# Peptides against a protein of PDB entry 6J54, part 45

Target 1, 223 residues: chain A of PDB entry 6J54
Amino acid sequence: NENLFASFIAPTMMGLPIVTLIIMFPSLLFPTPKRLINNRTISIQQWLIQLTSKQMMAIHNQKGQTWSLMLMSLIMFIGSTNILGLLPHSFTPTTQLSMNLGMAIPLWSATVFTGFRYKTKTSLAHFLPQGTPALLIPMLVIIETISLFIQPVALAVRLTANITAGHLLIHLIGGATLALLNINTMTAFITFTILILLTILEFAVALIQAYVFTLLVSLYLHD
Target 2, 42 residues: chain B of PDB entry 6J54
Amino acid sequence: QFQFTGIKKYFNSYTLTGRMNCVLATYGGIALLVLYFKLRSK

## One batch from the design tools (peptide; aimed at target 1 M72)

Design b2_p16_5_s3 (made by RFdiffusion4, then SolubleMPNN; from b2_p16_5, 11 letters changed)
Fold by OpenDDE base, seed 1:
Order: structure tokens, then sequence, then C-alpha cells
Structure b2_p16_5_s3 (fold): chain B 223 residues (1-223), chain C 42 residues (1-42), chain A 16 residues (1-16)
């Protein structure tokens, strides 16, 4: 049990938290371009950032596009941390619910407050779906209010659960493969194949969860 | 597009203003209920 | 046997 969750313990060195350095490390992987024609790696990175930026900001007007820098930095941060977390013996900060809540709550609150500040009528109207029967209006407004406050929790838990479950599953299947190597080679081969397929899936999940997290924050801003 | 008369003009689930007024009325009603129970408990 | 040992070492190294 303790061995199962050992990879999720925050690492420290000489009593100093190195988690801060791990969180800041992905920023070094995305250098700022200086030349008109950059290296192939930087050009590909900038191209990907532009594509994702155009896709995510397509639903926003000029006022909403002011958040493009924040949302793009968020997706790059979460995506890079999730991918780096799949390295052997690495620590993934996004497996910590405290970190994800620390990102979700401020961003959610900022989008909600921005909506109430600039589009007060539309934001208040979102508590009641269009076409609701008159008798269901009070109950539905209460439900929508509760739903609004559940959004940051759902956002953080979704990211934490998906990344953590993926890591746990890779650990369990990997451990099962090791245990079966000397028991049944055929079964060990099957579990190893599942492990490979699962690892490929987790790379995709790592990027998808980063995208979904930023997309939902963007969607809350649009609403 | 929507032409409502009477109370439905201000409180409806189809127009933006009507939906906003319904939400505000709901919150106002809840606040009045909470205030009533708070004053009654004393 | 060698493949098993290599796989074992790889899986131990890849323990996430």
Amino acid sequence: as target 1 above (223 residues)
Amino acid sequence: as target 2 above (42 residues)
Amino acid sequence: DLLKKVTQLLLEYLRL
C-alpha cells in the first residue's frame, strides 16, 4: 500500500522542498524565440502554440482573446508537467489535488467575476436555461447555482483523478508483469502488451486532460 | 421575437431580461425566507 | 532467460 503511493509523495532534499523546482522546470523547455527563422524545435513549438491558440480562441471575441496568453500558458504548463510525469521515477505535480485546486479556483473565480463585471445580464441569465416551465424556475435556479460552485471542484478532480489513475494503473500492470515473468511467460507477455498500450494511452490522456482543463476554463469565460 | 404581455413581459424564461429577473426574484425570495427565519428564531 | 531478465530490469527502471 505504501509502495503503491510512493510515487505520489512530494520529494524533498535536505528538508528543502524540491517540488518548487519541479514545477518551474517545464518553463525551461519553452524558450522565447529571438531570430526571424529559429531552430526546427522552436519553430515546431511555436507552430503548435499558434494552432492551439487559434483553436481555443475561435469561440471568443476580441475581449475574450485577452485571456489567450493565460490560457495558452496554462495548457503548456499542464501538458508539459503531465508528459514529464510519465518519465521513469518522476514526480507529477498535477497528481496533487492541492495544486490543481490552486489552479482551478483562481481561474474559475476570475472567469466568473469577469463575466459578472462585463456581461452581468448574460451571466445572471445563465442561472436559468431558456424555455424552462414557470413552476420549475426556482428549483432550477438553485440547481444551476450549485452547479456553478461545483465547477472548480470538478475541474480539479477531473485532472487529478485522470492523471493519478493512469499512473496507478501503469504501476499495477507493471508490477503484475514483473510478478508473472517467472510464473507464466505467456501471461506476462499479455500484461506487458497491455502495459505498452496503456502507456501510449496515458500520453494521449496527459495532453487531453491539459486541453480539457484549459478548454473548460475558456468555456466558463465565454459563458 | 417574443412578445409577452403583463407579468410575463418582466418574468419569462425566454428573454434575457426575463431570465435575469427570474433569477433575481428567486434569490430575493430565498433571502427573504432566510431573513424571516432569522428574525423568528430570536 | 536473457529476454526475461532484460524485461525485468526495464520494468524495474520504468516503475512509475
Scores: peptide ipSAE 0.261, ipTM 0.768, DockQ to the pose 0.029
OpenDDE base, seeds 2, 3, 4, 5: peptide ipSAE 0.207, 0.128, 0.198, 0.098; ipTM 0.755, 0.734, 0.753, 0.708

Design b2_p16_5_s4 (made by RFdiffusion4, then SolubleMPNN; from b2_p16_5, 12 letters changed)
Fold by OpenDDE base, seed 4:
Structure b2_p16_5_s4 (fold): chain B 223 residues (1-223), chain C 42 residues (1-42), chain A 16 residues (1-16)
Amino acid sequence: as target 1 above (223 residues)
Amino acid sequence: as target 2 above (42 residues)
Amino acid sequence: DVIEQVKKLLLEYLNL
């Protein structure tokens, strides 16, 4: 059991945590554009950012558009860290629930407070769905209030669980493949094929989870 | 246009203002109930 | 024992 979770331990060198360096590393992959016509890599990155920005921020008003930088940076950060986490012998910071909570709680709080500040009536009204029967109003308001406080937890746990489970599954299937090489080569080949398919899936999951995380934050902001 | 008269004008589940008032009334009612039980003689 | 193990696992999972 300890061997299974060894890859999720925060790495240290000489007693000093290098987790901070790992967290900061993805920022080096996205340099700022300096020229009118940039390199191919930068151009593709900017195009992707613009594309995702247009898609995600289309639901927001101009005041909500001010969050574009934050949301785009968030998706780029989570996406890059998740993808880099699939490299061999890599540490994924997003597998740490503390980190994801550290992102989810402030962002959620900011969106909630922003909603209460600028759209107080709408935000308060959001606790009661439209058309609710009068007798169910008190109970539903309570449930909706509880649901609100579950949002940041669900946001963090979803990201953590999906990434962690994917890594564990890759590890387990990989280990099983190695073990079956000497037992049954045919079965080992099957498990290896599953491993390949799973790794491809995890690349997709890595991006999807980044998108979902950012999208949900955006949706909470929209209110 | 919803034509609400009387108390339904302020407390309804269809208008934004009505929904807001319902939420506030619910929270206020809960707060009053908690206060009532807290102030109840031991 | 199970509760303590779960608590330990949760604390480890939370990286506390």
Scores: peptide ipSAE 0.105, ipTM 0.756, DockQ to the pose 0.020
OpenDDE base, seeds 1, 2, 3, 5: peptide ipSAE 0.081, 0.088, 0.092, 0.062; ipTM 0.751, 0.751, 0.751, 0.753

Design b2_p16_6 (made by RFdiffusion4)
Pose (drawn by RFdiffusion4):
Structure b2_p16_6 (pose): chain A 223 residues (1-223), chain B 41 residues (1-41), chain P 16 residues (1-16)
Amino acid sequence: as target 1 above (223 residues)
Amino acid sequence: FQFTGIKKYFNSYTLTGRMNCVLATYGGIALLVLYFKLRSK
Amino acid sequence: MYSEIMDLFHFFVFLL
């Protein structure tokens, strides 16, 4: 009975303040120059695109490369609006589940209608995998089509659920420091756990590779 | 002039990318079950 | 290339 932890019961609030200002704000963190040589703070933004525009370009190699100049604008928005919210009292729009169901369905159904306007047969004849055996035709085409319509729900719910799971361990490990007016040796170890956990919460950039890339595999497989 | 800088881009991929009607149908039906539960309290 | 991505980025953020 040496070190008794404590806890504080308080509601964890994901309120909804005025959002159309908060969405526009990580667009004016990135300027655009009309010059040749630039001013050494856009120049390390302009070099960070020319890396990851050479990895969503190399797989596709088709006339479906036209689509890939938009997929680098989808990585900077939720690459910024997941990184801005690590600050003290900031608000992330990709916490709420509403806009991520508008980021998955207008993009996912823009992929199954891409080969249906050009191929019209063999896009969902990709349901035929191989040289057909006889004992498992109806066990297959009720499986590979129930793992197709999962994909828009499997794309948007994997983003909202772990971004807001990073914010609760920020509060609850952080709120147990404030309510630790008991023995003061264990206050520093909960603080040291925080400043490790904020380094893990820069995997909010690592969860945007897992959104653009399974949108490319969900685009390169259909087309 | 927030148009003609990206007007060449629109009719290229909004043939399949501007299908927010499925989002508008899945969103408008999602408006109906919440006003109904508060009507029955 | 950077100016074409940033024009699409301003339209996508405005569409949201």

Design b2_p16_6_s1 (made by RFdiffusion4, then SolubleMPNN; from b2_p16_6, 10 letters changed)
Fold by OpenDDE base, seed 4:
Structure b2_p16_6_s1 (fold): chain B 223 residues (1-223), chain C 42 residues (1-42), chain A 16 residues (1-16)
Amino acid sequence: as target 1 above (223 residues)
Amino acid sequence: as target 2 above (42 residues)
Amino acid sequence: MFQEISEILKYLVELL
């Protein structure tokens, strides 16, 4: 059991935490373009950023589009960290709930405060869904207020749980394949095939979770 | 367009202003209740 | 089952 969670322990070198270096590492993968016609890798990155930017910001007004840089940086950060975390013997910072809360709470608070500042009436109206029966109004308002405060927690936990569960599953099946190699090579081959399929799935999950996290932050900003 | 008259104009679940007023009324009511119990306990 | 839940909770607490 201890071996299963060992990969999620914050790594240290010579007693010094290297988590900060791991968190900063993805930024090195996205260099700033300097030329009109960049290298193929940079061009693809820019194209992807533009596509995601257009998709995410299509819902927002001009004032909301000021958040484009923040949201794009967020999705690129989470996405890159998640993808890098799928490398063998790698530490994924997004598996730490503290990190995800550290991202979720400020972003959520910022979106909520901006909503109250610029659209006070609409923001207050969001605590009461349309068409609510008059008798249920007080209870539903209370529930919606509680729901609002649960949003940052749900955002962080969702990301943490999905990434952690994926990593655990890879480790479990990977361990099973190694154990089965000594018992039956045929069964080990089957489990290994499942492992490969699972790793491919986890790559997709890693990107989807980054997108969902950013999308929900964006949605909270819009609402 | 829904035309509400009377108290329904200010407190309804359909209009933006009505919803806002309902929310404010609920918060105000809760705040008053909390204040009442707080003052009563002291 | 309780042991598993306890281990998960301990893990989650460590992740905080």
Scores: peptide ipSAE 0.033, ipTM 0.746, DockQ to the pose 0.018
OpenDDE base, seeds 1, 2, 3, 5: peptide ipSAE 0.025, 0.005, 0.000, 0.021; ipTM 0.731, 0.653, 0.655, 0.717

Design b2_p16_6_s2 (made by RFdiffusion4, then SolubleMPNN; from b2_p16_6, 12 letters changed)
Fold by OpenDDE base, seed 1:
Order: C-alpha cells, then structure tokens, then sequence
Structure b2_p16_6_s2 (fold): chain B 223 residues (1-223), chain C 42 residues (1-42), chain A 16 residues (1-16)
C-alpha cells in the first residue's frame, strides 16, 4: 500500500522539479490592486487581508506592527497552499516537513533575535516566570530554555502533521468509498458522507493551521 | 508593590531585573560547572 | 524522517 503515500511525493517532470512552480503558484492568486476601485474578487480579498491583519497585529505595538507584512504574507501563503492541496490529485508542499522547518526555523530565529536585540531585559526575564519559588528557579530556567528551542520544531511538526494526516484520511476514506461501491452501496454511501464531512473539516483545519502558525510566530515576536 | 532589600533586591522572581539576574546567574552557574568538569578531566 | 514515518505508517496500515 505504498501508493497511499504517492500523493506526498514531490512531483517532477523529466527530472526537473515542478515543486518550485507549485510553491510559486499561489502568488498568482493574489494580484496587487492597480485601480482605485478594483474588481469584487480583489476587493473581498483585500478586505479579508485587512481584517486578519488588524486582528493579528492588535496585540503588537507600533514597532511590532512592522512585521505585519511578513506575517500576513506568511498566513496567505500557508493558507492558500493548504487549500489548494485539498484539490483532487494535488500536491501540497506544506505536507513536507522540510519546507515547514525551512519556514519555521528562520522566522523563529528572527523573532528571538529581534526580541533579544530590542527587548533584552524582557526576553531574558521570560525564562523565569513571575512568582517562582526560589528553590525551583534553576530547574525552571533550564526547562524554559529547552522549551524555547522546541518551539520551532513544534511549530513545523504541528502544521505538517495536521495537514498530512488530513490528506491521508481523505485519500484512505475516498479509496474505501470507491472500493465499497461495488460491494455494498449503502455502506459506500455512509463512508462517502464521512468523506464529505472530513473534507469540510480539512478546509477548516487548513485555514486554522495557517492562522495558528502565523499567530504563534507573532506571539513569539511579542514575547 | 514589592519592597525587596538586600540580596533579594537583585535576585527575585517578581521584578523584571530580578528575573533577569536569576536567569543570568543560572546560566553562569551552568557554565562554571561545565568549565569545572572540563578542567577536571584535564 | 518523513520516509521513516511513512514506512511505519505503511506497516501499521498493512497490519490492519
């Protein structure tokens, strides 16, 4: 049953990686507004971006809002790639752990370094929660330090695992539904209903994971 | 709100400066331990 | 890592 994972294999054409084109494809779905009054689709898109940006950056101060462009681009990229990945027989780049790590680690390191650069005292103080008993201070500082280094890993794995698991379940249940069509139509109908519900869930998960990923990066920036 | 005197003024878990100093002290202690074991093996 | 996870998952699915 190795063919079950065929959808997660990076596609190539004559030895040339198509993955690069797939990653760049979502950028075409977000054109820049040129006119004062744009089309309905672009207007709705801009409206959604503005709402999400206001909601996400409300936590940050004026200096933290400088990262708004990067964070919004990140959520749009991850969200669009996740949604496009739900298309039949499509490849989702965000299912690749290497890609998610490649995004998570630099962003995490940037947030940590910016924190240490501009808010050194506050950043160092975050290694020790307020009100900690004196006897637990050394151990807790060590735990918090370890927790800090686990953050990028958890961020990447969470996104990868959620999207990958969703795709895997859709393919498995979809395959089972097709197999049951000739065996028991009633059971096939039940499994098909489950498949529909699961696909709706995966649409939600795709958006939520993009939001959570970006939100956590933002929170790490805020410290 | 908290009035600390003596050593508690510099090393406490309530003030920002105190927390920072505790973290630095912890890291310094670990570094000294590592250095001690490294020099001991030599 | 992904290859290892896929192999484990494949083995698990095959055992069902």
Amino acid sequence: as target 1 above (223 residues)
Amino acid sequence: as target 2 above (42 residues)
Amino acid sequence: LFSEISEILNALISSL
Scores: peptide ipSAE 0.154, ipTM 0.747, DockQ to the pose 0.016
OpenDDE base, seeds 2, 3, 4, 5: peptide ipSAE 0.037, 0.119, 0.016, 0.140; ipTM 0.725, 0.755, 0.737, 0.733

Design b2_p16_6_s3 (made by RFdiffusion4, then SolubleMPNN; from b2_p16_6, 12 letters changed)
Fold by OpenDDE base, seed 4:
Structure b2_p16_6_s3 (fold): chain B 223 residues (1-223), chain C 42 residues (1-42), chain A 16 residues (1-16)
Amino acid sequence: as target 1 above (223 residues)
Amino acid sequence: as target 2 above (42 residues)
Amino acid sequence: MFEEISKILEALISSL
């Protein structure tokens, strides 16, 4: 069990935690554009940022669009960290629940506070879905209130669980493939093929989880 | 269009104001209950 | 991960 979860232990170098360096590393992949016509890589990055920004901010009013920078930085950060985490023998910071909670709780609280400040009536009304029978109103309001407080936890746990589960599965199948190489080469080849397909899936999951995390934060801001 | 009359005008699950009032009434009721039990325990 | 969850749970329980 220790060998299986060893990849999720925060790495230390010379007794010092290098988690901070790992967290900062994705920022190096996104240089600021300096020219009107940039390199192909920067142009593709800017294009992707513009596309995602347009899609995510389409649901927001002008005041909500002020959060565009924060939300785009968030999706780029989570996405890049998740993708980099799929590199062999790499540490993924987003597998740490503390990190994801550290992102989710402040963003959630800020969105909820902003909602109550600028849209008090709508925010209060959100605790009661439309068309609720009168007898169920008190119970449903309580449930919705509890649901609100569970949102940041669910947001963090979802990201953590999906990324962690994916990494665990890759490690397990990878380990099985290596073990089967010495037993039966044919079965090892099959498991290796599954491993490749799984890694491709995990790349997609890594991006989707980043998008979903940011989208849900955005949605909470909109509501 | 729903036409609400009487108490339903202020407390309904369809209008924004009605929903807000229902939520406030629920919280107010809970607060009063908690206050009642707190005062009763003293 | 489990250790971290346990620490968080312990912190939550201790805060109650």
Scores: peptide ipSAE 0.028, ipTM 0.749, DockQ to the pose 0.024
OpenDDE base, seeds 1, 2, 3, 5: peptide ipSAE 0.022, 0.025, 0.022, 0.020; ipTM 0.733, 0.735, 0.732, 0.721

Design b2_p16_6_s4 (made by RFdiffusion4, then SolubleMPNN; from b2_p16_6, 10 letters changed)
Fold by OpenDDE base, seed 4:
Structure b2_p16_6_s4 (fold): chain B 223 residues (1-223), chain C 42 residues (1-42), chain A 16 residues (1-16)
Amino acid sequence: as target 1 above (223 residues)
Amino acid sequence: as target 2 above (42 residues)
Amino acid sequence: MFEEISKIFEYLVKSL
């Protein structure tokens, strides 16, 4: 049904794509702090940023911690876009595979190149797991090499699939609820309850996917 | 601590250097094979 | 309050 995927079509206004504006919109939700003690909203935001920053950067050395700004901006961007995408009649840029690949490939390549630049021996050694039997070494190295190149794709597809699936499920259950309102109010109420629970779950998924995406990028940097 | 002697010193799956050498040897072998078939076909 | 919340959610569902 064309209506199921209508929400994933890139929105246009007067024939002009407004995707750029939608992508930039979440940045407006995070103003820079100017006072020693800011508003409650800004204080909570800064606290969350510091908390996540400490958690993610704890595994990195001094050189790895230079990526803190990039990783924090990434998680805030993906998280905010995913949360805003759960609003009715909203477009989520992260449902577009092109968007996620556009983020995943450069970040992955940067982490891989950084690894090869500063820790060449360790990076090359990662293609062979420790303790592998001698007979399996050539095959396993090939598999691990392929695995490396699949990483950016897996990173993008994971985010795209999870967010898209959630949106589709909300749409389907929402449509079913509306259809059942005129047929049986009791069943509609049950379906509506499921919809509410699902939306709550999707809020969690939206944040988790942002975290997982950033964490995996961070992990690739660390390895 | 693992102590390896001979060829195992350079090619092993336990030490960092050994793993690196195994990877390089694998890539080198593949590159040589590809080169061989490329030169043979043309 | 329940009715108001239900109306809000109904509106949200319809907007999906």
Scores: peptide ipSAE 0.012, ipTM 0.677, DockQ to the pose 0.015
OpenDDE base, seeds 1, 2, 3, 5: peptide ipSAE 0.006, 0.000, 0.000, 0.000; ipTM 0.669, 0.657, 0.661, 0.649

Design b2_p16_7 (made by RFdiffusion4)
Pose (drawn by RFdiffusion4):
Structure b2_p16_7 (pose): chain A 223 residues (1-223), chain B 41 residues (1-41), chain P 16 residues (1-16)
Amino acid sequence: as target 1 above (223 residues)
Amino acid sequence: FQFTGIKKYFNSYTLTGRMNCVLATYGGIALLVLYFKLRSK
Amino acid sequence: FSIAMALLLEMVDSYL
C-alpha cells in the first residue's frame, strides 16, 4: 500500500464552437510563391510534396493519373488538421463524426461511378474472381458485396474513432497529474508517460497515409 | 477568380465527384430520426 | 470546407 493512484471525475467535453473559422485556418499556414527561387520555409514544404506525389503516382500509371492531383490536397488537410490539435487548447474538426461522413461518401461513390461510365460491365464483373467452381457461387456474391458497402463506413469511422481516442489519454493521464497531491515520486512517471504518448500522437500523420492510400486501392482496383 | 483557376479541373472529375446527393440523402434522412426522438422525448 | 479544398488544390497546382 505505498503508491495510491488517484482519479478525478470530470466531463470530457467535445463541444462545438464556431467551426468555419477553424477549418479555414490551416490553409493560411501554407503559402504559395510566384518566384523561381523561394524563401527557405516554403522550400521545405515544396520538397515534401514532391516525395509523396511520387508514390500515389507510381501504382496507377494510366489515364487515371488526372485524379491524383487532388489526392495530394486530401493529404495536406487532414495531415494538418490532425497535427494542429496537439497544442494546449486547440480544436480539431476531424474529431466530429459529421464531416468524415462527408469526406468518405462523396469520394467513395466517385470511384464506383468512374468505371460505370466507361466500362459498364466489367467494373462489377470484378465480382467474378476466377475460373468458377460450382459449390460456392451464392456463398461468394453475398460476401463480396457485403464487403463493398462496408467500405464508406470502413473509411470514415476508422478516422474519427482513433483520433478522439488520442485526446482522451492526453486528458486522463494528464488530469491524474493534477490530482496527484499524494506522494510526489509517482508524479514524474505519469509526466514521463505523457511525453512519450505525445510522440506516439504524431501518428496523426501516419493515419493520413492510411486514408489516401486505401482510397487509391479503392480507385486502382475499380479502375 | 476562385473559379477559372480550377474550372478545367471541375467538369473533368465532378462528373463522378459531385455526387453529394447520396450524402444529401443520407444526411437528410439522418436529420429525421433525431427530430423524431425528441418529439417522443 | 469545399472552399478550403479548392484553395488547397490551387496551391498544390502552383507547387508543380

Design b2_p16_7_s1 (made by RFdiffusion4, then SolubleMPNN; from b2_p16_7, 12 letters changed)
Fold by OpenDDE base, seed 1:
Structure b2_p16_7_s1 (fold): chain B 223 residues (1-223), chain C 42 residues (1-42), chain A 16 residues (1-16)
Amino acid sequence: as target 1 above (223 residues)
Amino acid sequence: as target 2 above (42 residues)
Amino acid sequence: LLEVLSELLRKVLELL
């Protein structure tokens, strides 16, 4: 088990510069368009970005649409890093809780402060659900306040845990498959099939987690 | 829709303003309690 | 929030 966990730690031991390069690498996969009609790959990419942008910003007014660039960059970053992390023997920066907290906390705080700045009444009212009996108001307000502070932690942990768990499972099943190749080929084949199915699932999870992360940030902004 | 009178007009869980006031009152109460205990300890 | 989650679930189910 320790050897498996070492696979997540070893790339970071190379030093900050290498980790920084890994983090910046996904940016190279998203070149800026230079023509009215670009290459097919770029066109598809831009189309996807536009679709996701429209979906994410559908819940926001003009004021919230100012955050569209930030939210789109966030989802593209997390999504790309998660997908790249599924490559064999690759390192996924989003498996590091510190990185996810580094993204979650500032974004969460920015959304909360923005909400208080421009929608003070609604933001304050959010601490008390409608229809609450009068006697439960103080307790519920306290609980809701605590819930607010749990949001960034939950946001970061959710992303980290889901991606990390997926990677661990892939490594475990992969290792088991390799070990069973010399023992029972039939069982190894079954295990390999499970590995393939799991890999497909992890691709979906990678995208979903990126979307959920960004969506929740957007939702907190909307309040 | 809601015709609240008296204290319920300002402190209710149905209207936006009422909810806001309830939240502020709660925080104010907590702050006063903290202040009370702080002053009592001295 | 519930509406957003419900819509998200619908979209996920449509993709599956």
Scores: peptide ipSAE 0.109, ipTM 0.737, DockQ to the pose 0.033
OpenDDE base, seeds 2, 3, 4, 5: peptide ipSAE 0.088, 0.050, 0.095, 0.074; ipTM 0.738, 0.723, 0.757, 0.727

Design b2_p16_7_s2 (made by RFdiffusion4, then SolubleMPNN; from b2_p16_7, 12 letters changed)
Fold by OpenDDE base, seed 1:
Structure b2_p16_7_s2 (fold): chain B 223 residues (1-223), chain C 42 residues (1-42), chain A 16 residues (1-16)
Amino acid sequence: as target 1 above (223 residues)
Amino acid sequence: as target 2 above (42 residues)
Amino acid sequence: LEKVLSELLLKVLELL
């Protein structure tokens, strides 16, 4: 089990954590445009950011557009780190639950407190669904309160579990293919094909999880 | 078109104000229960 | 009652 999860150990050099550098590395992949007409790579990146921004903020009103910068930076960070983690023998910081909790809890708290600060009546009313029978009101309010506090945990665990499970499967199937190369080449070819399909799926999962994480944070902001 | 009168006007599950008041009442009730048990143990 | 139950189920599904 230790060898299986060795890929998820935080890398260090001479006792110094390299994890900080790995987390900061994706920021270098998204340079800011300095010209009106940029090169092809930056133009494509800006185009993708604009499309994702329009899709994410389409559900929100003008007041909700204030969080657009934060939400877009979040989705770009999570998405880039998840995709970079799919490289062979790479370490994904998002597989660490501590990182996801450290990211989810402050953002969730900010959204909840912002809701109570500017939309106090709506936020308090959100604890009770409409049309609830009078006898079920106290129980339902308690359940809704508990549900609210489970949101950051579910958000962090969902992201961590999906990315970690994907990486684990890729490593397992990859190890199986290498082991079967010396035993049966035909079976190894089949497992290799599965590995390729799985890696493509994990690329999609990486983007979807980043989108879902950002969308849920945005949704909690507007209840 | 919910026209509530009396206590239902302030405590209902349909209007925004009614829902808010119900939530506050439930939290207040729980707080009073906790306070009661805390004072009882003394 | 059915609407309340459906909302509760949707919240459970959201957590899953």
Scores: peptide ipSAE 0.327, ipTM 0.834, DockQ to the pose 0.021
OpenDDE base, seeds 2, 3, 4, 5: peptide ipSAE 0.315, 0.244, 0.267, 0.327; ipTM 0.835, 0.823, 0.828, 0.829; seeds 3, 5 fail the geometry check

Design b2_p16_7_s3 (made by RFdiffusion4, then SolubleMPNN; from b2_p16_7, 12 letters changed)
Fold by OpenDDE base, seed 1:
Formats: C-alpha cells, structure tokens, sequence
Structure b2_p16_7_s3 (fold): chain B 223 residues (1-223), chain C 42 residues (1-42), chain A 16 residues (1-16)
C-alpha cells in the first residue's frame, strides 16, 4: 500500500521542501503581457482566460464582478496544477488534502463573511428556505447551518478525492501495462488503450474540478 | 402578493424579513436553551 | 412539504 501512494508523498531534497517550488511553478507558465500584440501562446492564454471569465462572471452582478480576479486566478492555479500533475511520475500538490483545505477554508470564510457584511438580510434568510411549514422551521434552520459548515469540507474533499483517485488509477493501470508487456503483449495493448482513455478523462476531470471549485466559491458568495 | 398580518408579518417563511426573523429567533432559542442547561448544572 | 423536501434533496445533492 505504501508503494501505491509513494507518488503522493511530498518530495524533498536533502530535507529541503521542493513542494514550495512545485506550487510556484505553474505561475511561471502564465506570464503577463508586455506588449499590445503578444505571442501566439500568450494570446491564446488570454483568450481562454477571457472566455472562462465571461462564462463564470455571467451569473454575477456588477458587485460580484469584484471577485473576478480572485476566482480566475484560483481556477487557473487549480487547473494548471491538476494538468501538470498528470505528467508521468509527477507530484500534484492538489492531491494533498491539507493544501485544498488551506485554499477552501479561507476562500469559503471570506465569501461567507462578505455575504454577512454587505448582504446581511439575504444571507440570514438563506438559512430558511422559502415556503417552509412553521413546524419545520427550527429543524430546517439547524440543518441549513450544518450544511453551511460542511461546504468547505465538501469542497476540499471533492477536489482531493477526484484528483487523487484519477492519479491512483493512472498509476495502477500504467504499472499493470508495464508488468503485462513481458507476459502478454495483447492484453498489455488493451490495458494501454484503457490508460490512454483514462488519461484523457483525467484531463477533463482536472479542468472540471477546477471550474466546479471556483464556481462553488462564487455561488457561496452570492448564495 | 403575500399580505401577512399580526405575528405572521414578522415571522413568516415567505418574505425576506420574515425568514431573517425566524432564523434569529431559532438561534436565540438555541442560545437560551444552552444557557439554561449551563446554569442548571451549577 | 413536497417542495421543501425537494429543496432539501437538491441541497444534499449539491453537497455530494
């Protein structure tokens, strides 16, 4: 079991943490524009950021547009780290629950506190759904408050579980394909095909989980 | 249009103010219950 | 009651 999760161990070099460098590495892949007309790669990146920004912020009003920079930086960070983690024998920081909790809890708390600060009436009203019978009001308010506190945990666990499970499957099937190369080449080819299909799926999952994470943070902001 | 009169005007599950008051009342009730049990143990 | 239950189920599904 330790060999299965060996790829999820935080890498260190002579006791020095390389995790900090791995976390900061995706930031280098998204340079800021220096000219009015940039390179093709930078232009494509800006185009993708603008499209995702328009899609995500279309749900929000003008007051919600203030969080656009934070949400877009978050989706780019999570998405880039997840995709880079799909490289062979790579370490993904987002597989660590501590990192995802460290991201989810402050962002969730910020959204909840900003909601109470600027929209106190609406935020308090969200603890009670509209049209509830009078007898169920106290119990439903308690359930809704518990649900609110489960949100950051569910957000972190969802991201961690999806990315971790995907990486685990890729490593297991990849190891199985290498082991079957010397035993049966035909079965190894089948398992390799499954591995390719799974890697494509994990690329999609990596982007979807980043989008869902940021979308849920934005939805919690506007309740 | 929901026109509520009396106690239902302030404590209803349909209006924004009514929902807010219901939530505050429930939290206040729970706080009073916790306070009662804490004072009872003394 | 059915609308309240449906809303509760939707909230649970959003948590999953």
Amino acid sequence: as target 1 above (223 residues)
Amino acid sequence: as target 2 above (42 residues)
Amino acid sequence: LDEVLSQLLLKVLNLL
Scores: peptide ipSAE 0.346, ipTM 0.838, DockQ to the pose 0.021
OpenDDE base, seeds 2, 3, 4, 5: peptide ipSAE 0.323, 0.302, 0.312, 0.344; ipTM 0.837, 0.833, 0.835, 0.831; seed 4 fails the geometry check

Design b2_p16_7_s4 (made by RFdiffusion4, then SolubleMPNN; from b2_p16_7, 12 letters changed)
Fold by OpenDDE base, seed 3:
Structure b2_p16_7_s4 (fold): chain B 223 residues (1-223), chain C 42 residues (1-42), chain A 16 residues (1-16)
Amino acid sequence: as target 1 above (223 residues)
Amino acid sequence: as target 2 above (42 residues)
Amino acid sequence: LEEVLNQLLLKVLDFL
């Protein structure tokens, strides 16, 4: 259905892709503080960043805390793009699996390579759980290796699927409400109520997915 | 806390070094198997 | 063995 997936098509103007502008737009919503006491909005943003930073970096050592800037930028980017995507007829780049893979694979690779560089023994040991029977070692190592390579896919798919499913559901219910306006106004009202509740849920999902994505990347770094 | 002797000292699932060696041995074995099949087909 | 299985289960849950 072309109308159903029309919102997921990359927008262009005069043959030029404006997706780059859409991706860069969230950065404008987070201005850098210049005063000792900033505006309320900036202060709230800074406070949220500090809280999330403390929560995420509490698990990491001092060397891992060097990744704080990257992880915080990631969560802010994904979170902001997801929230902006919930605007009516807006395009969310995070619904594109290519984008999420493009983020997940490099970040995952960086965490894995960092682990092998600084914690080589521990990283190699993670392929074998502690206390495994000797007979199960080869199979378990293979499973753990496969598990490692599934991680970037899981990160990308989880984010993409949750956001895409949410958007799709909003569009479907929204379309249903519009269709029912001329058929039965009472049922349309019920459907509209469901739509409102769903949109609230999707706002929460958008933030949670950003947090989970960043947190898992952070956890992979810790391992 | 764990006292292993002989081969178990190097290949155990309890110590960090032992686990590492087990993983390396597993990968080495797989690599040898792949190499064997590759050379056999030729 | 049970502990190993639990660890594997936890890893599976991390992917969900």
Scores: peptide ipSAE 0.322, ipTM 0.833, DockQ to the pose 0.023
OpenDDE base, seeds 1, 2, 4, 5: peptide ipSAE 0.358, 0.336, 0.320, 0.352; ipTM 0.836, 0.835, 0.833, 0.829; seeds 1, 2, 4, 5 fail the geometry check

